# Ledger of designs, part 14: peptides against a protein of PDB entry 2Q3Z

Target 1, 272 residues: chain A of PDB entry 2Q3Z
Amino acid sequence: YVLTQQGFIYQGSAKFIKNIPWNFGQFEDGILDICLILLDVNPKFLKNAGRDCSRRSSPVYVGRVVSGMVNCNDDQGVLLGRWDNNYGDGVSPMSWIGSVDILRRWKNHGCQRVKYGQCWVFAAVACTVLRCLGIPTRVVTNYNSAHDQNSNLLIEYFRNEFGEIQGDKSEMIWNFHCWVESWMTRPDLQPGYEGWQALDPTPQEKSEGTYCCGPVPVRAIKEGDLSTKYDAPFVFAEVNADVVDWIQQDDGSVHKSINRSLIVGLKISTKS
Target 2, 254 residues: chain A of PDB entry 2Q3Z as posed
Amino acid sequence: YVLTQQGFIYQGSAKFIKNIPWNFGQFQDGILDICLILLDVNPKFLKNAGRDCSRRSSPVYVGRVGSGMVNCNDDQGVLLGRWDNNYGDGVSPMSWIGSVDILRRWKNHGCQRVKYGQCWVFAAVACTVLRCLGIPTRVVTNYNSAHDSNLLIEYFRNSEMIWNFHCWVESWMTRPDLQPGYEGWQALDPTPQEKSEGTYCCGPVPVRAIKEGDLSTKYDAPFVFAEVNADVVDWIQKSINRSLIVGLKISTKS

## One batch from the design tools (peptide; aimed at target 1 Q11 N144 F176 H177)

Design b1_p12_1 (made by RFdiffusion4)
Pose (drawn by RFdiffusion4):
Structure b1_p12_1 (pose): chain A 254 residues (1-148, 151-160, 170-248, 256-272), chain P 12 residues (1-12)
Amino acid sequence: as target 2 above (254 residues)
Amino acid sequence: GTEELPIGEDPS
């Protein structure tokens, strides 16, 4: 989770899982410096640099800023999202085989966002950043499925959508800032929309808090709970509707 | 890689 520089990002569907190899490259030349630069341009550093550097004692603080800076609403984030099959301005999300070239591009262009990312690109870059800084991190994929004239599927078909698959990262750490027993894997979601409140979204939120439905636990627990849960009920006339099943075959490299 | 799609869409 710290030292291995290549891994797998799972894509495709719940029935036909694709394993896409990836070069996280966290110890390639210039990557650590780029990661330290990423911290020094984060909005909390601009607001109070002395405090920001002091807070870097915490993997909760760093994980939040690190993952949060990958797809940042501010113009100094690492990547810009796009899902309309129109990637001519720059580079397709399906083209990248690693995080390194994106990070280097980002540094060289005044810390401007690189076009373009999708969920697994953001997650892949977040893994590189956090592994470089020493926070044990893994990329995870969740699969969702539809069964087909449903109003539910129409509403979605025609960025908090429910997708065929969605990726995020998990990082390992204690949580002295929370009630006891929430140490371990924390979910961090660098996909784009920081929207409800706060400098960043989403996480870190303990995976256990998600499983337990303890959605008052910081940070951004409802956003992660929504990616692996959806409750759908019909009233033809009360009935459970399985036109949408969310939270299937959640996967990571062994 | 694979294109990320909203639920219910077919791949192009």

Design b1_p12_1_s1 (made by RFdiffusion4, then SolubleMPNN; from b1_p12_1, 6 letters changed)
Fold by OpenDDE base, seed 5:
Structure b1_p12_1_s1 (fold): chain B 272 residues (1-272), chain A 12 residues (1-12)
Amino acid sequence: as target 1 above (272 residues)
Amino acid sequence: GDLQLPIGAKPP
């Protein structure tokens, strides 16, 4: 989880699981330096360098910083996400074969955001950075991954009486979503939450005002302890949201139907 | 690689 530089990232769909090879390359020349630059340009460092540096011994702190800095939202982070299939002014997310080129491009262009990433690219870069910083980390793929935007642990679709989806369908389920899990102790929590911690660098929801996510104990998610910092409800929803269809009739009546045909969440953790 | 795509909700 720290020493492996080559691996696979799972993609595809729940019914058709695929994988791609990925070069994490955490030990390649200059990568550690780039990771340190990433830390040195984070908003907390820029605000108070001494305070930020004093906290870098905490994998909890560093993990949260990295989850925010891998995306370029809110800061001078590494990657710009794009999902509209218009990648002509950059690199298609599917073109990347490793983290090294991305990190080098970011650094070599003055910490300018790299175009473009999607979930597995964000996760892979985060994995590289965290491994480089000595934090055991693996990429996780979750199929039928929910994106809960209103923190109700539901994915809600609104339909008319004809079954047609209404609105912009902002709440959604991804065919797959990737994030990382990092091994760390949690001295900031009650005993028993040491181990794998979920971190999500894809800019989906803000956490305390910043597009970052975690760390949250995988155990807490499994046990449904949604009070556990950080961002337990969001991560929980990714793997275990209920899908609700709201059927709106002309008479103003609203009927709720739980979609039992689509099961949210099928998590695969890499073994490398 | 595969693009990350929204799953369309099929009508019930």
Scores: peptide ipSAE 0.348, ipTM 0.822, DockQ to the pose 0.436
OpenDDE base, seeds 1, 2, 3, 4: peptide ipSAE 0.324, 0.288, 0.305, 0.314; ipTM 0.823, 0.797, 0.820, 0.827

Design b1_p12_1_s2 (made by RFdiffusion4, then SolubleMPNN; from b1_p12_1, 5 letters changed)
Fold by OpenDDE base, seed 1:
Structure b1_p12_1_s2 (fold): chain B 272 residues (1-272), chain A 12 residues (1-12)
Amino acid sequence: as target 1 above (272 residues)
Amino acid sequence: GVQQLPIGEKPP
């Protein structure tokens, strides 16, 4: 989880699992230096360098910073996400074969955002950076991964009387989603929450005003302790959300129906 | 290549 430079990332769907090879390359020349640059351009460093540097011994702090800096939202982060299949002004997310080229492009272009990434690209780059910084990290894939926007642990679809989905489907379920899990102690929490911590660098929701997510103990998610920082409800929903259909009738009444055909969450943790 | 997509949607 620190020493492995090559691995596989799982993709596709729950029924049709696929994978791609990925070069994490955390020990390749110059990559550690780029990771340090990433830390030195983060908003917390720019605000107070001394305070930021004093906290870099904490994998909790560093993990949260990296989660925010792998995406270019809110800061000089690494990757710009795009999902609409229009990648002509950059590199298709499907073209990347490793983190090294992405990080080098970012640094060589004056820390300009690299176009483009999707979930596994964000996760893989975060994995590289965290490994460089000595934090054991793995990429995880969750099939049928939910994106809960209003923190109610539900994916809600609005339907007309005929069952047709209305609206823009802002809340949704991905065929797959990738993030990372990092091994660390949690001295900021009650005993027992050491171990794997989920971090999600794909910009989905803001946490404390920044597009970042975690770290949150995997144990807390498993046990349903949603009070555990950081972002437990969001990560919990990614793997455990229920799906609800709100069916509007002609008279204006609304019927709540549990959608049992859409099962959220099938998480696979990588072995390397 | 494989894209991340909302479930039920097909790759373009």
Scores: peptide ipSAE 0.416, ipTM 0.875, DockQ to the pose 0.566
OpenDDE base, seeds 2, 3, 4, 5: peptide ipSAE 0.396, 0.380, 0.399, 0.413; ipTM 0.853, 0.827, 0.852, 0.859

Design b1_p12_1_s3 (made by RFdiffusion4, then SolubleMPNN; from b1_p12_1, 5 letters changed)
Fold by OpenDDE base, seed 2:
Structure b1_p12_1_s3 (fold): chain B 272 residues (1-272), chain A 12 residues (1-12)
Amino acid sequence: as target 1 above (272 residues)
Amino acid sequence: GVEQLPIGAKPP
């Protein structure tokens, strides 16, 4: 989880699982230096360098910083996400074969955001950075992954009487989503939550005002302890959300229906 | 493609 530089990332769908090879390259020349630059341009360092540096011995702190800095939302982060198939002014997310080129491009262009990433790209870059910093990390793929936008642990669809989805802003279920799990102790939590911690660098929801997610103990998610920092409800929903249809009739009445045909969550953890 | 894509809920 620290020494392996090449691995696979799972993609596709639950019914048609695919994978791609990925070069994490955490030991390639200059990559550690780039990771240190990433830390030195993070908002917390810019606000108070002494405080930020004093906290870099904490994998909890560093993990949260990296989660925020891998995306360019809110800061001088590495990657700009795009999902609309318009990648002509950059590099298609599907074209990347490793983290090294991405990180080098970011650094060489004055920490300008690299175009473009999607979930596995964000996760893979985060994995590289965390490994460089000595934190055991693996990429995780979750099929039928829910994006809960209002923190109610539900994916809600508004439909007319014919079952047609209404409105342009609906909560989403991804065919797949990737994030990382990092191994660390959690002295900031009650005993028993050491081990794998979920971190999600894809900019989906803000956590304490920043597009970042985690670390949250995998155990807490498994046991349903949603009070555990950070972002337990969001991560829990990614793998466990229920789907609800709100069906509006012509008379203005609304019917709530649980959609049992959609099963959220099928998580695969890599062994590399 | 291998893109991350949204999937819609099936009608009830």
Scores: peptide ipSAE 0.029, ipTM 0.682, DockQ to the pose 0.381
OpenDDE base, seeds 1, 3, 4, 5: peptide ipSAE 0.026, 0.028, 0.028, 0.027; ipTM 0.659, 0.685, 0.702, 0.716

Design b1_p12_1_s4 (made by RFdiffusion4, then SolubleMPNN; from b1_p12_1, 5 letters changed)
Fold by OpenDDE base, seed 1:
Structure b1_p12_1_s4 (fold): chain B 272 residues (1-272), chain A 12 residues (1-12)
Amino acid sequence: as target 1 above (272 residues)
Amino acid sequence: GDLQLPIGEKPP
């Protein structure tokens, strides 16, 4: 989880699991230096360098910073996400074969955002950076991964009387989603929450005003402790959300129906 | 690789 530089990232769907090879390359020349640059351009460092540096001994703090800095939202972060299949002004997310080229491009272009990434690209780059910084980290894939937008632990679809989905589907379920889990102690929490912590660098929801997510103990998610920082409800929903259909009738009445055909969450943790 | 898609949608 620290020493391996090559691995696989799981993709596809729950029924048809696939994988791609990925070069994390955390020990390749110059990569550690780039990771340090990433820390030195983060908003907290720019605001108060001394305070930021004093906190870099905390994997909790560093993990949260990296989660925010791997995406270019809100800061000078590494990757710009795009999901509309129009990548002509950049690099297709599917073209990347490792984190090294991405990080080098970012640094060599003056910390300009790299186009483009999707979930596994964000996760893989975060994995590289965290490993560089000495934090044991693995990429995880969750099939049928939910994006809960309003923090109610539900994926809600609005339907007409014929069952047709209405609206923009802002809340949705991905065929797959990738994030990372990092091993760390949690001195900021009650005993027992040490171990794997989920971090999600794909910009999905803001946490404390920044597009970042975690760290949150995997144990807390498993046990349903949603009060545990950071972002437990969101991560919980990614793997456990229920799906609800709101069916509007002609008379204006609305019927709530539990959708049992859409099962959220099938998480696979990588072995390396 | 595979594109990340909403479930039920077809890849291009």
Scores: peptide ipSAE 0.414, ipTM 0.896, DockQ to the pose 0.597
OpenDDE base, seeds 2, 3, 4, 5: peptide ipSAE 0.027, 0.412, 0.397, 0.350; ipTM 0.670, 0.896, 0.886, 0.828

Design b1_p12_2 (made by RFdiffusion4)
Pose (drawn by RFdiffusion4):
Structure b1_p12_2 (pose): chain A 254 residues (1-148, 151-160, 170-248, 256-272), chain P 12 residues (1-12)
Amino acid sequence: as target 2 above (254 residues)
Amino acid sequence: SDGSLPSHDSAS
């Protein structure tokens, strides 16, 4: 989770899982410096640099800023999202085989966002950043499925959608800032929309808090709970509707 | 019949 520089990102569908190899490259030349730069341009550093550097004692703080800076609403984030099959301004999300070239591109262009990312690209870059800084991190994929004239599927078809698959990262750490027993894997979601409140979204939120439905636990627990849960009910006339099943075959490299 | 959801682009 710290030292291995290549891994797999799972894509495709719940029935036909694709394993896409990936070069996280966290120890390649210039990557650590780029990661330290990423911290020094984060909005919390601009607001109070002395405090920001002091808070870097915490993997919760760093994980939040590190993952949060990958797809940042501010112009200084690493990547810009796009899902309309129109990637001519820059580079397609399906093209990248690693995080390194994106990070270098980002540094070389005044810390401007690189076009373009999709959920697994953001997650892949977040893994590189956090693994470089020493926080044990893994990329995870969740799969969702539809069964087909449903109003539910129409509403979605035609960025908090429910996708065929969605990726995020999990990082390992204690949580002395929370009630006891939430140490371990924390979910961090670097996909774009920081929207409800706060400088960043989403996480870190303990995976256990998600499983337990303890949605008051910081940070951004409802956003992560929504990616692996959806409750759908019909009233033809009360009935459970399985036109949409969310939270299937959640996967990571062994 | 199997349904479809909006999807991310899958890499090769």

Design b1_p12_2_s1 (made by RFdiffusion4, then SolubleMPNN; from b1_p12_2, 6 letters changed)
Fold by OpenDDE base, seed 5:
Structure b1_p12_2_s1 (fold): chain B 272 residues (1-272), chain A 12 residues (1-12)
Amino acid sequence: as target 1 above (272 residues)
Amino acid sequence: AEGSLPSFPVAP
C-alpha cells in the first residue's frame, strides 16, 4: 500500500465491473518534492506556516489537507473536476494513465489546476500523494454511490403523478465513485477506530467550509457511528443511503415511496 | 487510459 507504484482502478457499473491500469508513481523522480509543495501551498500553511508544519506528523491532519488540496476548489489544488464531456481546453479525464503526469503538470504550471479530473483521477492522485508521504493508502470504488446533499442519509427524487422526475435532480447516484482509504491511528478518537480511514478528494460537499472529506474510520461507517469525525454522515450515505421518491399529486398531496430498485453501494477496496 | 470509463449519474 506504500511500495506499489502500479495498480488498478475499478470503474464501470455494478453489473459491469471494469478496471484500468494506473501508474501511481509515488517514488518517481521529483514526486516527493511536488507532494511537499502541495503541503506548502495549502491554505493552512499560508495562514500559519509554523502551526501547519507542527501538525504534519499527524496522518489525520495530513490526510485532511491532501483531501482538500487534490481538488482545486477553495485553494491552489491539483485538479479541476468536469463531467460534461467538454474537455477540449484540457485533458480528458479518461486520458490519464497515471498520477505522475498530473502532478508534474500542476507543479510545472505554477501550481495551476490541471484540467480535468473525475472521481478516479482525484482518488488516484490522492493515493499517490498519501503513499509518497508514507501513509498506506488504497483506492476504493463504490458502485451506485450516493451523493447526499442535505445530510439526511437519503437520495430523494421528486416525481409527478406519472412518475416523471421533477426538479434539478441535485441529489444523485453515481454509476461508480472513487475515493481512498488510508491506514492510520486515530488518537483524536476513542480507542478502536485505528485502521482504514476514508478520504474523498472529489469535490462533492464542503466539510468545515472546504471541499474535503475525512478522514473517517471505515469501522465507524460500518457500525453506523455517524458522530465520528470527519464527515461520517456523508461517507455513510455514499454506501448506505436509501432512495426515496416523493410523488406529487394534483391535489397537492405528496406520497413518500421507498425506491427499492435502486440499491446504493457496492464497495470494492483494491489490494494494491 | 485504455478502457477508462467516465462517471455519470445512474438514471432514476
Scores: peptide ipSAE 0.431, ipTM 0.885, DockQ to the pose 0.111
OpenDDE base, seeds 1, 2, 3, 4: peptide ipSAE 0.412, 0.412, 0.425, 0.397; ipTM 0.878, 0.878, 0.882, 0.875

Design b1_p12_2_s2 (made by RFdiffusion4, then SolubleMPNN; from b1_p12_2, 5 letters changed)
Fold by OpenDDE base, seed 5:
Structure b1_p12_2_s2 (fold): chain B 272 residues (1-272), chain A 12 residues (1-12)
Amino acid sequence: as target 1 above (272 residues)
Amino acid sequence: SEGSLPSFPVAP
């Protein structure tokens, strides 16, 4: 989880699982330096360098910083996400074959955001950075991954009397979503939460004002301890959300229906 | 990469 530089990332759908080879390249020339630059341009460092540096011995702190810095939201982060199939002014997310080129482009262009990434690209770059910093990390793929925006652990669809989806469809289920899990102790938590921690660098929701996510103990998610920092409800919902249809009737009444046809969550953790 | 697939919303 630290030494492997080549691996696979799972993609596709729950019914049609695919994988692609990926070069993480954490030990390639200059990559460590780029990872250190990433830390040195993070908002916390810019605000108070001494405080930031004093906390870099904590994989909890570093993991949270990296999850925020892999995306370019709110900071000088690495990647700009795009999902609309309009990639002409950059590189298609589907074109990347490894993290090294992305990180080098970012650094070589003055820490300007690299266009473009999607979930597996964010996850893969985060994996590279964390491994480079000595934190055991793996990419995780979750099929039918929920994006809960209102922290109620539901994916809610509003429907008219004909069953047609209404609204902006802000809450959604991804065909697949990728994030990372990093191995670390959690001295900031009660005993027993050491081990794999979920971190999500894809800018989906803000955590304490920044597009970052985690670390949250995988154990906490499994056990449903949603009080555990960081971002347990969101990560829990990614793998466990129920789908609810709110059906508007002609008389103005609303009927709540559990959508049993959409099953959220099928998580695959890589072994390399 | 060759064979890479995009992420997208599952149709409800």
Scores: peptide ipSAE 0.418, ipTM 0.881, DockQ to the pose 0.111
OpenDDE base, seeds 1, 2, 3, 4: peptide ipSAE 0.410, 0.398, 0.415, 0.391; ipTM 0.879, 0.875, 0.879, 0.874

Design b1_p12_2_s3 (made by RFdiffusion4, then SolubleMPNN; from b1_p12_2, 7 letters changed)
Fold by OpenDDE base, seed 3:
Structure b1_p12_2_s3 (fold): chain B 272 residues (1-272), chain A 12 residues (1-12)
Amino acid sequence: as target 1 above (272 residues)
Amino acid sequence: KEGELPSFPVAP
């Protein structure tokens, strides 16, 4: 998980699982230096360098910083996300074959955000950075991955009496979503939460004011301990949310219906 | 090898 430079990232759908080869390249020339630059341009360092540096021995702290810095939201982060198939002014997310070119482009252009990424690109870059920093990390894929926007552990659709979705759909389920899991101790938590920690660098929701997510113990998610920092409810929802339809009736009443056609969550962990 | 399948919202 630290030494492997080449691997696979799983994509596609739950019914049609695909994978692509990916060069993480954490030991390629200059990549470690770029990872250190990433730390040195993070908002916490810029605010208080001494405090930031004093905390870099904590994989919990570093993981959270990296989660925020891999995306360019809120800071001088690495990647700009885009999902609308308009990539002419950059590089298509589907064109990337490794993290090295992305990181080099970012650094070589004065830490200007690289266009463009999607979930697996964010995850892969985060994986590279974390491995560079000595944190065992793997990319994981979750099929039918929920994006809960209001922290109620539900994906909610509002429908008229004909079953047609009303308004702009805010909440969604991704065909697949990628994030990373990193191995670390959790001295900041009660005993038993050491091990794999989920971190999500794709800018989906803000955590404490920054587009970052985790680390949260995989064990906590599995056991349903939503009080566990960081972002347990969000990550829990990614893999466990229920889907609800709110259907308007002729009399103006609203009927709640469980949507059983959409099953959230099928997580696959990689071996490398 | 380039990726063939982007991420997208599943239709409800």
Scores: peptide ipSAE 0.354, ipTM 0.829, DockQ to the pose 0.103
OpenDDE base, seeds 1, 2, 4, 5: peptide ipSAE 0.347, 0.331, 0.329, 0.342; ipTM 0.822, 0.823, 0.822, 0.804

Design b1_p12_2_s4 (made by RFdiffusion4, then SolubleMPNN; from b1_p12_2, 6 letters changed)
Fold by OpenDDE base, seed 3:
Structure b1_p12_2_s4 (fold): chain B 272 residues (1-272), chain A 12 residues (1-12)
Amino acid sequence: as target 1 above (272 residues)
Amino acid sequence: KEGSLPSFPVAP
């Protein structure tokens, strides 16, 4: 989880699981230096360098910073996400074969955001950075991964009487989504939450004003302890959300229907 | 090489 430079990332769908090889390259020349630059350009460092540096011994703090800095939202982060298949002004997310080229491009262009990433690219870069910083980390894939936008642990679709989706801001489920799990102690929590912690660098929702997510104990998610820092409800929903259809009838009434055709969550953790 | 698969919303 720290020493392995080459691995696999799972993709595809729950019914058709695929994997790709990925070069994390955490020990390649200059990569550690780039990871340190990433820390030195984070908003917390820019606001108060002394305070930021004093907290870098905490993998909880560092993990949260890295999850925010791997995406370019809110800061000089590494990657710009794009999902519309229009990648002509950059690199297709599907073209990347490792984290090293991405990190080098970012640094060599003055910490300008790299175009483009999707979930596994974000996760893989985060994995590289965290490993460089001595934090055992693995990439995780979750099939039928929910994106809960209103923190109610539901994926809600609004439909007319004909079953047609209404509105432009409907919640959604990814065919697959990737994030990372990092091994750390949690002295900031009650005993028992040491171990794997989920971190999500894909910019999906803001946490305390920044597009970042976690760390949250995998145990807390498994046990349904949604009070646990950080972002337990969001991560819980990614793997456990129920899907609900709100169907408007002709008379203006609304009917709640459980959508049993969409089953959220099938998580696969890598061994290396 | 473009060997990876994209992520996309599952149709409801």
Scores: peptide ipSAE 0.442, ipTM 0.875, DockQ to the pose 0.101
OpenDDE base, seeds 1, 2, 4, 5: peptide ipSAE 0.421, 0.432, 0.407, 0.434; ipTM 0.874, 0.873, 0.869, 0.877

Design b1_p12_3 (made by RFdiffusion4)
Pose (drawn by RFdiffusion4):
Structure b1_p12_3 (pose): chain A 254 residues (1-148, 151-160, 170-248, 256-272), chain P 12 residues (1-12)
Amino acid sequence: as target 2 above (254 residues)
Amino acid sequence: SDPHTREELPVS
């Protein structure tokens, strides 16, 4: 989770899982410096640099800023999202085989966002950043499935959508800032929309808090709970509707 | 849709 520089990002569908190899490259030349730069341009550093550097004692703080800076609403984030099959301004999300070239591109262009990312690209870059800084991190994929004239599927078909698959990272740490027993894997989601409140979204939120439905636990628990849960009910006339099943075959490299 | 796509698509 710290030292291995290549891994797998799972894509495709719940029935046809694709393992896409990836070069996280966290110890390649210039990557650590780029990661320290990423911290020094984060908005909390601009607001109070002395405090920001002091808070870097915490993997909760750093994980939040690190993952949060990958797809940042501010112009100094690492990547720009796009899902319309129109990637001519820059580079397709399906082209990348690693995080390194994106990070170098980002540094060389005044810390401007690199076009383009999708959920697994953001998650892959977040893994590189956090593994470089020493926070044990893994990329995770969740699969969702539809069964087909449903209004539910129409509403979605025609960025908090429910996708065929969605990726995020999990990082390992204690949580002295929370009630006891929430140490371990924390979910961090670097996909784009920081929207409800706060400098960043989403996480870190303990995976256990998600499984337990303890959605008052910081940070951004409802956003992560929504990626692996959806409750759908019909009233033809009360009935459970399985036209949409969310939270299937959640996967990571062994 | 193609089940092997890498494009992130809404559920359909």

Design b1_p12_3_s1 (made by RFdiffusion4, then SolubleMPNN; from b1_p12_3, 5 letters changed)
Fold by OpenDDE base, seed 3:
Structure b1_p12_3_s1 (fold): chain B 272 residues (1-272), chain A 12 residues (1-12)
Amino acid sequence: as target 1 above (272 residues)
Amino acid sequence: VDPNTLQQLPVS
């Protein structure tokens, strides 16, 4: 989890599982230095360098910083996400074969955001950075992954009487989504939450005002302890949300229907 | 190649 530089990332769908080879390259020349630059340009460092540096011995703190800095939202982060198939002014997310080129591009262009990433690219870069910093980390793929925007553990669709979606579809389910799990102790929590912690660097929801997510104990998610910091409800929903259709009738009535055709969550963890 | 295998896409 720390020493492996090459691996695989799972993609596709629950019915059509695929993987791609990925060069994490955490020990390649200059990569550690780039990871340190990433820490040194984070908003917390810029606000108070001494306080930020004093907390870098905590993998909880560092993991949260890295989660925020891998995306370029809110800061001088590494990657800009894009999903609309318009990649002509950058690099297609599907073209990347490793984290090294991304990190080098970011650094070499004055910490300007690299175009473009999707979930596995964010996750893979985060994995590289965390491994560089000595934190055991793996990429995780979740098929039919929910994006809950209102923290109600539901994916809600509004539909007319014909089943057609009405209005803007804000909440959604990904065919797959990738994030990382990092091994760390949690002295900031009650005993028993040491081990794998979920971190999500893909900008989906803000946590404490920043597009970051986690760390949250995988155990807490499994046991349904949604009070556990950080971002337990969001991560829980990614793998466990129920899908609800609100069906509007001509008379103005609304019928709630559980959508059983959309089953959220099928998580695959890598062995390396 | 199925684009659903290569790109992250919404499902509904």
Scores: peptide ipSAE 0.350, ipTM 0.829, DockQ to the pose 0.504
OpenDDE base, seeds 1, 2, 4, 5: peptide ipSAE 0.032, 0.068, 0.103, 0.039; ipTM 0.713, 0.754, 0.751, 0.704

